# Designs tried in a protein design run: peptides against a protein of PDB entry 3MAZ. Part 16

Target 1, 99 residues: chain A of PDB entry 3MAZ
Amino acid sequence: VLNPMPACFYTVSRKEATEMLQKNPSLGNMILRPGSDSRNYSITIRQEIDIPRIKHYKVMSVGQNYTIELEKPVTLPNLFSVIDYFVKETRGNLRPFIC
Target 2, 99 residues: chain A of PDB entry 3MAZ as posed
Amino acid sequence: VLNPMPACFYTVSRKEATEMLQKNPSLGNMILRPGSDSRNYSITIRQEIDIPRIKHYKVMSVGQNYTIELEKPVTLPNLFSVIDYFVKETRGNLRPFIA

## One batch from the design tools (peptide; made by RFdiffusion4, then SolubleMPNN)

Design b1_p12_1_s1 (from b1_p12_1, 5 letters changed)
Fold by OpenDDE base, seed 5:
Structure b1_p12_1_s1 (fold): chain B 99 residues (1-99), chain A 12 residues (1-12)
Amino acid sequence: as target 1 above (99 residues)
Amino acid sequence: VAPVYTGVAPKD
């Protein structure tokens, strides 16, 4: 059985994700999208520091888990956990884009 | 104030 994807998952390109976040920042600032390869994904976030900044992170499928490619990699059991990680890590600064 | 995510990706 195919499990559901996180609510902030959209089958969009990097560019489209960026545009979505820019267009409706009130709906959230984090999008999960397909990666370049099958079973891999990317996280696009838009955070406002001095000015809005877009960042992208690769979420690689490794075995039964997913690893967020960071200088200090983070491995989680599923995509929901990946989203949760970003939310918790920022104490809510990052919120899934829901439209 | 909630912290900004500062994780660094190997490549964007």
Scores: peptide ipSAE 0.633, ipTM 0.890, DockQ to the pose 0.037
Fold by OpenDDE base, seed 4:
Structure b1_p12_1_s1 (fold): chain B 99 residues (1-99), chain A 12 residues (1-12)
Amino acid sequence: as target 1 above (99 residues)
Amino acid sequence: VAPVYTGVAPKD
């Protein structure tokens, strides 16, 4: 049994995630995917500035929360909040990939 | 103009 997951969650690899974002940029530029470990995840984003740039971030399960691995870690209560974090931080520049 | 995310991850 898997509890509800964010709409941009897909059981895909890093490579597949990158391809999804590159092929259909109009559908969004951020996806959540399984991490290498059991209860860990990864966020893949594609932002077009001067040129398209792909970035990956680890989302580690810590206790009952999730921590986005950054130079300055961000801990949130659930995966929905993780997605919301990226959306809010960019005031909508990052949008969950919905297909 | 909406800002670009610039968070730095230990591993990319």
Scores: peptide ipSAE 0.636, ipTM 0.892, DockQ to the pose 0.037
Fold by OpenDDE base, seed 2:
Structure b1_p12_1_s1 (fold): chain B 99 residues (1-99), chain A 12 residues (1-12)
Amino acid sequence: as target 1 above (99 residues)
Amino acid sequence: VAPVYTGVAPKD
């Protein structure tokens, strides 16, 4: 039983997420997916710099918050905020994948 | 210009 999840959340593997983003880039370039453990998640993004590049980030459940595992960790209150963080940090470059 | 996300993860 899960509480409401962000629209870009899909119960897919790392590989599947990558394929989704590659197949339909017009639908968005960011996917939230289950992590290796319950209550943990991963973010997969596909950004075009010189060429399309795929990156993955771990989103760890810490207490009632979530921490994006980065060199400089970012802790947010919920998964919606996690998605919002990526969107805002890139001023829209990253967009949730909506199929 | 919308910037590319440059956050670095400890590992992929």
Scores: peptide ipSAE 0.632, ipTM 0.891, DockQ to the pose 0.037
Fold by OpenDDE base, seed 1:
Order: C-alpha cells, then structure tokens, then sequence
Structure b1_p12_1_s1 (fold): chain B 99 residues (1-99), chain A 12 residues (1-12)
C-alpha cells in the first residue's frame, strides 16, 4: 500500500511530538506534524549532544514543492524528500519516529 | 560518524 504521507507523520501538537520523542527515543527522533495552516507542516527533532535538545522547523508548501525554513532554505518536491533530507544530512543520526 | 543536524530556523 502506497501511503501519501511519510511514516513519521502524526497529527499531533508541538508539545505532544516533544513528549513522544522523549518517552520513546529508541523508536526514532524525528516527527512530521501539521503546521498552523493547511498544507504546511513542522518537523520536530530530538538530538542528544551534551544534553537532549529539541528543535522545530517549518515546512512550507510553496507551489508544488515544500521549503524547509532555514537560514539557507531548502526546497524539495515532496514530504518524503523532506524526511530523506534530514536523514541524509545527518547520515542516519536523524531517524523517522516509527510507532 | 553520524553528524548532528545544525540547520538553523529563522525564529531560533
């Protein structure tokens, strides 16, 4: 079955996403969730350096693509590519949260 | 080594 959304997509709030990542870090450290407006999303990640750090990134729907709001914006063709971007950029450090 | 993501969001 082909899913239209990445496996790490959950209809949760920023707070809920944070709690999910904190409670079950072994299941992954990256969640895709609904944004404040339709067709927009947010990525929540939890990385452990010296201490656990939670970060949030906006993924804005722009035309037929999606742009990750960063100091140096990254535009990708679909949400699957957005997830892939984070995984590849960190060579696996970031992993989709799979419940 | 798997690097930590260092992207910075505009609001952060």
Amino acid sequence: as target 1 above (99 residues)
Amino acid sequence: VAPVYTGVAPKD
Scores: peptide ipSAE 0.632, ipTM 0.891, DockQ to the pose 0.036

Design b1_p12_1_s2 (from b1_p12_1, 5 letters changed)
Fold by OpenDDE base, seed 2:
Structure b1_p12_1_s2 (fold): chain B 99 residues (1-99), chain A 12 residues (1-12)
Amino acid sequence: as target 1 above (99 residues)
Amino acid sequence: VAPQYTGVAPKD
């Protein structure tokens, strides 16, 4: 049983997430998935600015918040905010994958 | 908009 999760959350592996994004790019280009262990997660994105690029980011649960592992880490109160952050900061370039 | 994110998640 899971608490409410963002629509782009899927219980898939890194490889599966990559394949999903490559197969149906029109459905979105960002997936939230379980991390390798504990209560952590990962974000997989596929941006097509110049050429298709796949990137993976670590989202660590810290207390009641979540920290996106970036050069300058960003801490947010919930996973919905994490998704919103990626959408907002890329001005819509990143969109949650909805399948 | 150019990507402004750095870092890579560990292998699953």
Scores: peptide ipSAE 0.037, ipTM 0.649, DockQ to the pose 0.047
Fold by OpenDDE base, seed 3:
Structure b1_p12_1_s2 (fold): chain B 99 residues (1-99), chain A 12 residues (1-12)
Amino acid sequence: as target 1 above (99 residues)
Amino acid sequence: VAPQYTGVAPKD
């Protein structure tokens, strides 16, 4: 049994996540999905500046925390904090995809 | 207008 997961978590592939975000952009632009390794995850976001752009980020399980793989890594205590990080960093531009 | 996320990942 898994502990509660963020509302934008879906057991989908990178391709499926991309399709979901493209099909219903009004439902949100950020998805959390399973990574290739156990206890690891990936974040897929879709932002529209001049044109829609898809980006993917790895969220690695490290001890009791999670580290977002970036040029300047960010470590957080849980997956809810990971989602919150993206929302706060963009002051709401990124919103969890709620199907 | 809220800012875009600009974090850079080491891999795609």
Scores: peptide ipSAE 0.608, ipTM 0.887, DockQ to the pose 0.037
Fold by OpenDDE base, seed 5:
Structure b1_p12_1_s2 (fold): chain B 99 residues (1-99), chain A 12 residues (1-12)
Amino acid sequence: as target 1 above (99 residues)
Amino acid sequence: VAPQYTGVAPKD
């Protein structure tokens, strides 16, 4: 049985995720989506600090944990923690996209 | 100051 996924998880492509975030920025700016042909995932964000910027991050399934592919990789126990990490590290700048 | 993230996910 598959555990529930974070609310900001959508089975969408990289392009679709980008479009979703652009279309409704008020609903959040972070989407979790499936990785390409893998058990892994990707995080797509749209930050508006100076100008709107789209970025994509790899979330690799490693054993029972997940590693966010950052300059300094971060390993967390589940996808909910992954989302929390992005929210906390940005002090709320990143918010899960909820539609 | 906004935290900086690096890394790029592969295209779908």
Scores: peptide ipSAE 0.038, ipTM 0.641, DockQ to the pose 0.062
Fold by OpenDDE base, seed 4:
Structure b1_p12_1_s2 (fold): chain B 99 residues (1-99), chain A 12 residues (1-12)
Amino acid sequence: as target 1 above (99 residues)
Amino acid sequence: VAPQYTGVAPKD
């Protein structure tokens, strides 16, 4: 059994995550999901700046921390911090998807 | 406008 996970974590595929965000945008626009056959994760977002855009980011498990694969990588202590990072950096544009 | 992020995760 997994330890406590962020509320926006769902055991879904990339495609399923995309569909969830597109079908229910009022519930949020960011999903955390498991990586395939790995201890890593992925973040799927549907960000609305000019037009809705779907993007996926790798969240790599490194030791006891997690590194978000960005042009300038960001390392954080846990998955909750990863979600918080995306929320704060976008000034609230990104919000965890809550069913 | 709001900040954007770079990088794309590989396919599952």
Scores: peptide ipSAE 0.036, ipTM 0.639, DockQ to the pose 0.045

Design b1_p12_1_s3 (from b1_p12_1, 5 letters changed)
Fold by OpenDDE base, seed 5:
Structure b1_p12_1_s3 (fold): chain B 99 residues (1-99), chain A 12 residues (1-12)
Amino acid sequence: as target 1 above (99 residues)
Amino acid sequence: VAPVYTGEAPKD
């Protein structure tokens, strides 16, 4: 049985995700989207620390886990944990985009 | 302070 996807998952392209975040920043600033490969994903964020910045990160399926390809990679058991990681590590600065 | 993540993906 396939678990439901995180609420901030959208079947959108890199460009489309960027546009979504720019259009409605009040709804959140983090999107999970399909990656280039079937079982991989990407995270698109729009952080407004100094100025709005769009960044993308790879979430690679590795076995039964997922590895966030950061400078220091982080491996987590599921996509929900991936989202939680971004939220917690940024102390809520990153919030899932919910529309 | 919000951390800035490095290791950006230049392309999907």
Scores: peptide ipSAE 0.248, ipTM 0.809, DockQ to the pose 0.045
Fold by OpenDDE base, seed 2:
Structure b1_p12_1_s3 (fold): chain B 99 residues (1-99), chain A 12 residues (1-12)
Amino acid sequence: as target 1 above (99 residues)
Amino acid sequence: VAPVYTGEAPKD
């Protein structure tokens, strides 16, 4: 049983997420997926600025919040805010993968 | 130009 999750959340592996994004880039370029540990997650993105680039980021649960593991970490109150952050900060370049 | 995130996680 899961609480409501962002629409781009899928119970997929790193490899599978990569394949999803590569196969159907028109559906979005960002996936939220389970991390290696419970209550932690990973973000897989496929940005196509100059050439397609696959990147992965940790989203760590810290207390009641979530921290995106970036050079300058960002802490947010929920996973929806995490997705919104990626969309907003890239000015729409990143879009949740909706399948 | 839309930013590209840095600090890729080598492991999940």
Scores: peptide ipSAE 0.233, ipTM 0.812, DockQ to the pose 0.043
Fold by OpenDDE base, seed 3:
Structure b1_p12_1_s3 (fold): chain B 99 residues (1-99), chain A 12 residues (1-12)
Amino acid sequence: as target 1 above (99 residues)
Amino acid sequence: VAPVYTGEAPKD
């Protein structure tokens, strides 16, 4: 079986992603979705540290890699690594949304 | 620890 995209990838809009995360928080709190450009993507998260907060980040294609547009950008080799980065950095607080 | 990342995108 070929799996070119992470399990939390959905062809949804910013608004739809927000609604999905709010409706079923038990299924995960991170979604990868299409960006404004063909090879770019966006990450939508819903973290509940103090109160539920929705935030969005850009994942830009740079050559054969991807750069997460953070205050201090992070470049990784593929989208699976991008998802893994968010999971590991938060020690599991962020989990891919599996519908 | 559950960090909140900075550099959010206001639009896609």
Scores: peptide ipSAE 0.271, ipTM 0.818, DockQ to the pose 0.045
Fold by OpenDDE base, seed 4:
Structure b1_p12_1_s3 (fold): chain B 99 residues (1-99), chain A 12 residues (1-12)
Amino acid sequence: as target 1 above (99 residues)
Amino acid sequence: VAPVYTGEAPKD
């Protein structure tokens, strides 16, 4: 059994995450999912600025922290903070997908 | 006015 994870964490693939967000946009537009290896994760978002866009970001486990691999990497202490970062930076435009 | 992130991952 996994330790406590953010509510928007789902054990789904890149493709499935995309489909989830497209199918039920009212439930949120951000999903945290397992990465391809080890303790890494990926974030999938469906952001509607001009048109709906699906994007994916890597969240790499580094020591006891996590680094969001953006053009300018951001390191945070836990996955909850990672989700918070995306929500805060977009002033709520991104919201965790709660099924 | 929502930020658009750069550095998208082409694959996991």
Scores: peptide ipSAE 0.262, ipTM 0.816, DockQ to the pose 0.044

Design b1_p12_1_s4 (from b1_p12_1, 6 letters changed)
Fold by OpenDDE base, seed 2:
Structure b1_p12_1_s4 (fold): chain B 99 residues (1-99), chain A 12 residues (1-12)
Amino acid sequence: as target 1 above (99 residues)
Amino acid sequence: VPPRYTGVAPKD
């Protein structure tokens, strides 16, 4: 039983997430998925600026918070905030994938 | 080969 999760969370692999985003770009371009380690997650995005680019980010569970592994790490209180960060940081360029 | 995880924030 899972606690409430963001709408763009899917129990998919890195490969599957990539394929989902490529197949239906109109549904969004950001997916939250399980990480390779327990209690950790990954964000997969397919951002179209100049050309389509796929990137993956680690979302590490640290205590009761989550840290996005960036050049300058960002720590947030929950996964909803993690999704919000990506949306706001890109001014809406990134949108949660809603299937 | 690009790294498995990027350490760069998404572009605007």
Scores: peptide ipSAE 0.042, ipTM 0.664, DockQ to the pose 0.035
Fold by OpenDDE base, seed 4:
Structure b1_p12_1_s4 (fold): chain B 99 residues (1-99), chain A 12 residues (1-12)
Amino acid sequence: as target 1 above (99 residues)
Amino acid sequence: VPPRYTGVAPKD
């Protein structure tokens, strides 16, 4: 049992997440999913700037916070903040996938 | 403007 999760969280695999984003791009382009056999998570995005690009990011649970594995790691207090970070960082290009 | 990327993808 998990506490409230972001709306774009789905218990899906990397492959499933990619397919979801490709099939219904109008519903959003960012999905939060569980990590493989761990307490960690992953973010799968499908940005379409010049061409469609799929990328995956690790979101590691560290203590009571979460660290996004970026070139320069970013640590945030909760998963909602993680989603917010991606939206803000891309100036709205990334939007949570709402199924 | 995409977020900074490590180049390392997470496991399935």
Scores: peptide ipSAE 0.042, ipTM 0.677, DockQ to the pose 0.051; fails the geometry check
Fold by OpenDDE base, seed 3:
Formats: sequence, C-alpha cells, structure tokens
Structure b1_p12_1_s4 (fold): chain B 99 residues (1-99), chain A 12 residues (1-12)
Amino acid sequence: as target 1 above (99 residues)
Amino acid sequence: VPPRYTGVAPKD
C-alpha cells in the first residue's frame, strides 16, 4: 500500500518530539514533524556522541522539492530523500524513530 | 558526523 509520509513522521510539537526521543532512544533518534503555520517541516534529532544533544533543522518546501536549511543547503525531491540524506550523511548514526 | 548545521528551527 502507498506510504505518502516517512515512517518517522509524527504530528507532534518540538517539545513532544524531544520527549519521545529521550524516553525511547532505542527506537531511533530522528523525527520529522510539521512546521508552524506553514507547509514546511522540521527534523528533530538527538545524538549521543559525547553528550546528548538535541538539534532542530528546517525543511523548506520549495516548488516541488524540499530544501534542508544547512550552511550549504541541500535540495531533494521528496521527504523520503530528506530522511535518507540524514541517515547517509551521518553514516548511520541517525536512524528514523519508529514507534 | 552530524550534518552541516546552520540554525535551530523556530519554536512551534
């Protein structure tokens, strides 16, 4: 069956996303969520390299593509590619949160 | 290695 959104997408707030990641780190450390008052999205991650760190990235809808707000912006064709980018860029350190 | 982070998304 068709899957229009990535499995790690949840209609939650920034605070809720942070709590989800902290409560069950074994389920993954990356969540995709809706942006505020817009068609855009946000990625919330929780990495434990030296200490637990929470970060939030903006994923802007541009035309039929999506641009991740980074020092050097990256534009991708769909949200599945956005998730894939974070996984590959971190060599697997980031994994989609599957609840 | 984390992504090339620029800024934090605005509060919801």
Scores: peptide ipSAE 0.042, ipTM 0.679, DockQ to the pose 0.068; fails the geometry check
Fold by OpenDDE base, seed 5:
Structure b1_p12_1_s4 (fold): chain B 99 residues (1-99), chain A 12 residues (1-12)
Amino acid sequence: as target 1 above (99 residues)
Amino acid sequence: VPPRYTGVAPKD
């Protein structure tokens, strides 16, 4: 049984996440999903500034925290903070996908 | 223009 997860968390594959974001861009552009055969997670985003662009980020479970595998890794205490980070870092450009 | 997320991360 999973503990409470961010609203934009969906048990979907990379492909499915991409499709979800493409189909309903008005619902948000960021999805948190399970990592591939791991306890880790991935963030899939679809930014549409000039043209639609899909990107995937690894969110690695490290101890009791989570590290976003960016060029300069960012470690946060929980997945909610991870989502918040993406939202704040982009000043609202990224919004959790709420289906 | 909304700011783009410039973070670089390897493919998951």
Scores: peptide ipSAE 0.050, ipTM 0.701, DockQ to the pose 0.037

Design b1_p12_2_s1 (from b1_p12_2, 5 letters changed)
Fold by OpenDDE base, seed 2:
Structure b1_p12_2_s1 (fold): chain B 99 residues (1-99), chain A 12 residues (1-12)
Amino acid sequence: as target 1 above (99 residues)
Amino acid sequence: MSQIEKQPDQEI
């Protein structure tokens, strides 16, 4: 069976996502969550490079694709690709939170 | 650094 959403998708708030990542860092450091608007999403990460840092990214539904709101926006065909992008761009530093 | 690492915190 094909999962319609990435494994790191949780119907949680910004605050809850932050708490999840802080509580169980061994389970991953990236969460996909609903955005403030319908059909939009947010990515919450907790990277530990120099110090633990929580960051949030906007993922906008644009037509049949999704655009990550970065300085240079990145458009991808689905949310799985969005997750893959975050993993790839951070050379594996980001890992989907799986509980 | 990637765009991800450079991206500032967003109020979302």
Scores: peptide ipSAE 0.361, ipTM 0.845, DockQ to the pose 0.772
Fold by OpenDDE base, seed 4:
Structure b1_p12_2_s1 (fold): chain B 99 residues (1-99), chain A 12 residues (1-12)
Amino acid sequence: as target 1 above (99 residues)
Amino acid sequence: MSQIEKQPDQEI
C-alpha cells in the first residue's frame, strides 16, 4: 500500500529512468523510483551544468522518515520533502520530471 | 557546490 507519491515518482528501472530523462529533458531532470530493497527509493538526475551528467542517489526509509545518502546524510519527513531538498540545494537546476 | 553537485555517481 502506497501513500500519495510525488509527481516525479515512476515505477521504472535505473536504465528506464535514464532513458526518460535523456529523451525529454524539457519535461524535467529528476525522477524518483523504487530502490532495490522494499521501502527504499532512488533518485535519478540529469544535470547539465558543464556537460550532461546522470547521477543516482539512495533514499533510505528510516522509521517514519527518509535519509538521502550523501556525504553528510540528510533526513526528511517524507518523499515530497526529499524532492524539495534536491530542488532547493541545486537552486532550481533540478526540476521534477513530469510526463 | 552543493552536496548534490559534489556527489559522485552511485551504482543504484
Scores: peptide ipSAE 0.358, ipTM 0.843, DockQ to the pose 0.777
Fold by OpenDDE base, seed 1:
Structure b1_p12_2_s1 (fold): chain B 99 residues (1-99), chain A 12 residues (1-12)
Amino acid sequence: as target 1 above (99 residues)
Amino acid sequence: MSQIEKQPDQEI
């Protein structure tokens, strides 16, 4: 079956995403969620490198692509590639939250 | 350190 959304996508708020990651860290540490506008998204992560850190990233729908708002913005063709980028850039430290 | 690790928190 062809799924339009990554498995770590949940229709949750910023607060709910934070709570999900805190309650069950063994299930993953990255959530994709709806953004402030339709067809925009946010990524919430919880990394435990030195201390637990929760961060949020804006993923903007731009034409047929998606742009991650970083110091050097990254544009990718779909949301699956966005998730892959976060995994690869952190050398596997980030893993999609699957429950 | 990657951009992800350097990125400050955003209000989103």
Scores: peptide ipSAE 0.355, ipTM 0.843, DockQ to the pose 0.773
Fold by OpenDDE base, seed 3:
Structure b1_p12_2_s1 (fold): chain B 99 residues (1-99), chain A 12 residues (1-12)
Amino acid sequence: as target 1 above (99 residues)
Amino acid sequence: MSQIEKQPDQEI
């Protein structure tokens, strides 16, 4: 049984996530999806500050926490906090994709 | 600009 997940979590591939964000940009621009390894995840975003840009981030399960793979890694206690971090750090530019 | 905005595209 899977514990509650963020609303922007979808069991989709990298390609599918990109297509979802491109098709309905008004629904949000950030998706959480399964990573290539067990218990790891990926974040796919589509920002269009200047031009549309797709980016992907690694979210690694480490013990009971999650580490976002950035130049300066950020460790958070749960996936909800991970989503909040992306929203907060971009000052609301990133919004979870809600289909 | 945040770390997220600076971060390059990853192959994942």
Scores: peptide ipSAE 0.353, ipTM 0.841, DockQ to the pose 0.777

Design b1_p12_2_s2 (from b1_p12_2, 6 letters changed)
Fold by OpenDDE base, seed 1:
Structure b1_p12_2_s2 (fold): chain B 99 residues (1-99), chain A 12 residues (1-12)
Amino acid sequence: as target 1 above (99 residues)
Amino acid sequence: LSQLEKQPDQEI
């Protein structure tokens, strides 16, 4: 069974992800990365609406699904859906970082 | 507006 990772997944730290997004904003503004010493993941984004803003979101592995930690948690079946959620929720403002 | 904007930054 093949379970590849989203194209914007990189085995980088919180700091490295931030630097990647700042260095090449034309390549995208969203990165999926490993959570700190855990099986979970983190989403790092860099939006430039009024001013550059970097934020990190927690994506928890729960059973066979993934839950994005938000005021109203969003549970999705896979990481591809997680990326899709961020893209659709922002009406395309967020785009996966493709290096 | 979006939940993403309302969610405070997390140390993760």
Scores: peptide ipSAE 0.390, ipTM 0.887, DockQ to the pose 0.799
Fold by OpenDDE base, seed 2:
Structure b1_p12_2_s2 (fold): chain B 99 residues (1-99), chain A 12 residues (1-12)
Amino acid sequence: as target 1 above (99 residues)
Amino acid sequence: LSQLEKQPDQEI
């Protein structure tokens, strides 16, 4: 039984995700997309704190969980939690891209 | 911001 994907999940490439975020910043600044490897994902963000910055994060499927590849990896039970982590960690600065 | 800022760009 597969749960629904987070609302900000789109089957887009790294380039397309970047373009989406740049084109419609009012719709959000975070996209979850398929990773380069099967069962893995990537998070693309566009933050405008000082200047617009695009960054990508690797989300690895590990067993029944997901690990965000950071200096200190963060392991979470599902992709919804992954999105929540990014929102929480940035105190709301990051918002899922909803179109 | 802490961990996210420190994370370098990834080719993914």
Scores: peptide ipSAE 0.306, ipTM 0.857, DockQ to the pose 0.717
Fold by OpenDDE base, seed 3:
Structure b1_p12_2_s2 (fold): chain B 99 residues (1-99), chain A 12 residues (1-12)
Amino acid sequence: as target 1 above (99 residues)
Amino acid sequence: LSQLEKQPDQEI
């Protein structure tokens, strides 16, 4: 049993996440999934501004916070804030995948 | 956006 998680969290692999986003793009284009290490996660996105592009980001659990592995790392207090960051940063281009 | 678009894919 997991504590409350963002609606776009799915216990899927990198490959499965990609397939989900490709199959139903109208449901959203961002998925949160388990990372390769304990308590770490990955964000998979599918943007099609020009052409479809799949990208994956590391979300590392650090103490009580989470750090998005970027050139300039972003640290946030919870996974809901992580999802919010991706939505706000892209001005709504990224939307959580709701199946 | 630049911050996200500049990043390469992670391995997993």
Scores: peptide ipSAE 0.298, ipTM 0.853, DockQ to the pose 0.663; fails the geometry check
Fold by OpenDDE base, seed 4:
Structure b1_p12_2_s2 (fold): chain B 99 residues (1-99), chain A 12 residues (1-12)
Amino acid sequence: as target 1 above (99 residues)
Amino acid sequence: LSQLEKQPDQEI
């Protein structure tokens, strides 16, 4: 059973996500995708602060929450909050990819 | 400075 997902969620691979962000940067620079395995997810971003940089973050499903794997892990109640965190943390630099 | 910037790229 899959509950409603954020608009920037796509069932794509790491490579496909990178290509999507590179092809249409005007549509956003953040994608949520299935993790490499199990009930986890990954966030792929393409920031252009100085030069284009692609980075991937691990989002682990833990109980009823989700933990973003960072130096100091951040646990949130749902995937929408995860997306919100990335937007807020970057003061709007990151925007969900909508195509 | 930020959490995201400090986090190295992950193979996922």
Scores: peptide ipSAE 0.362, ipTM 0.876, DockQ to the pose 0.778

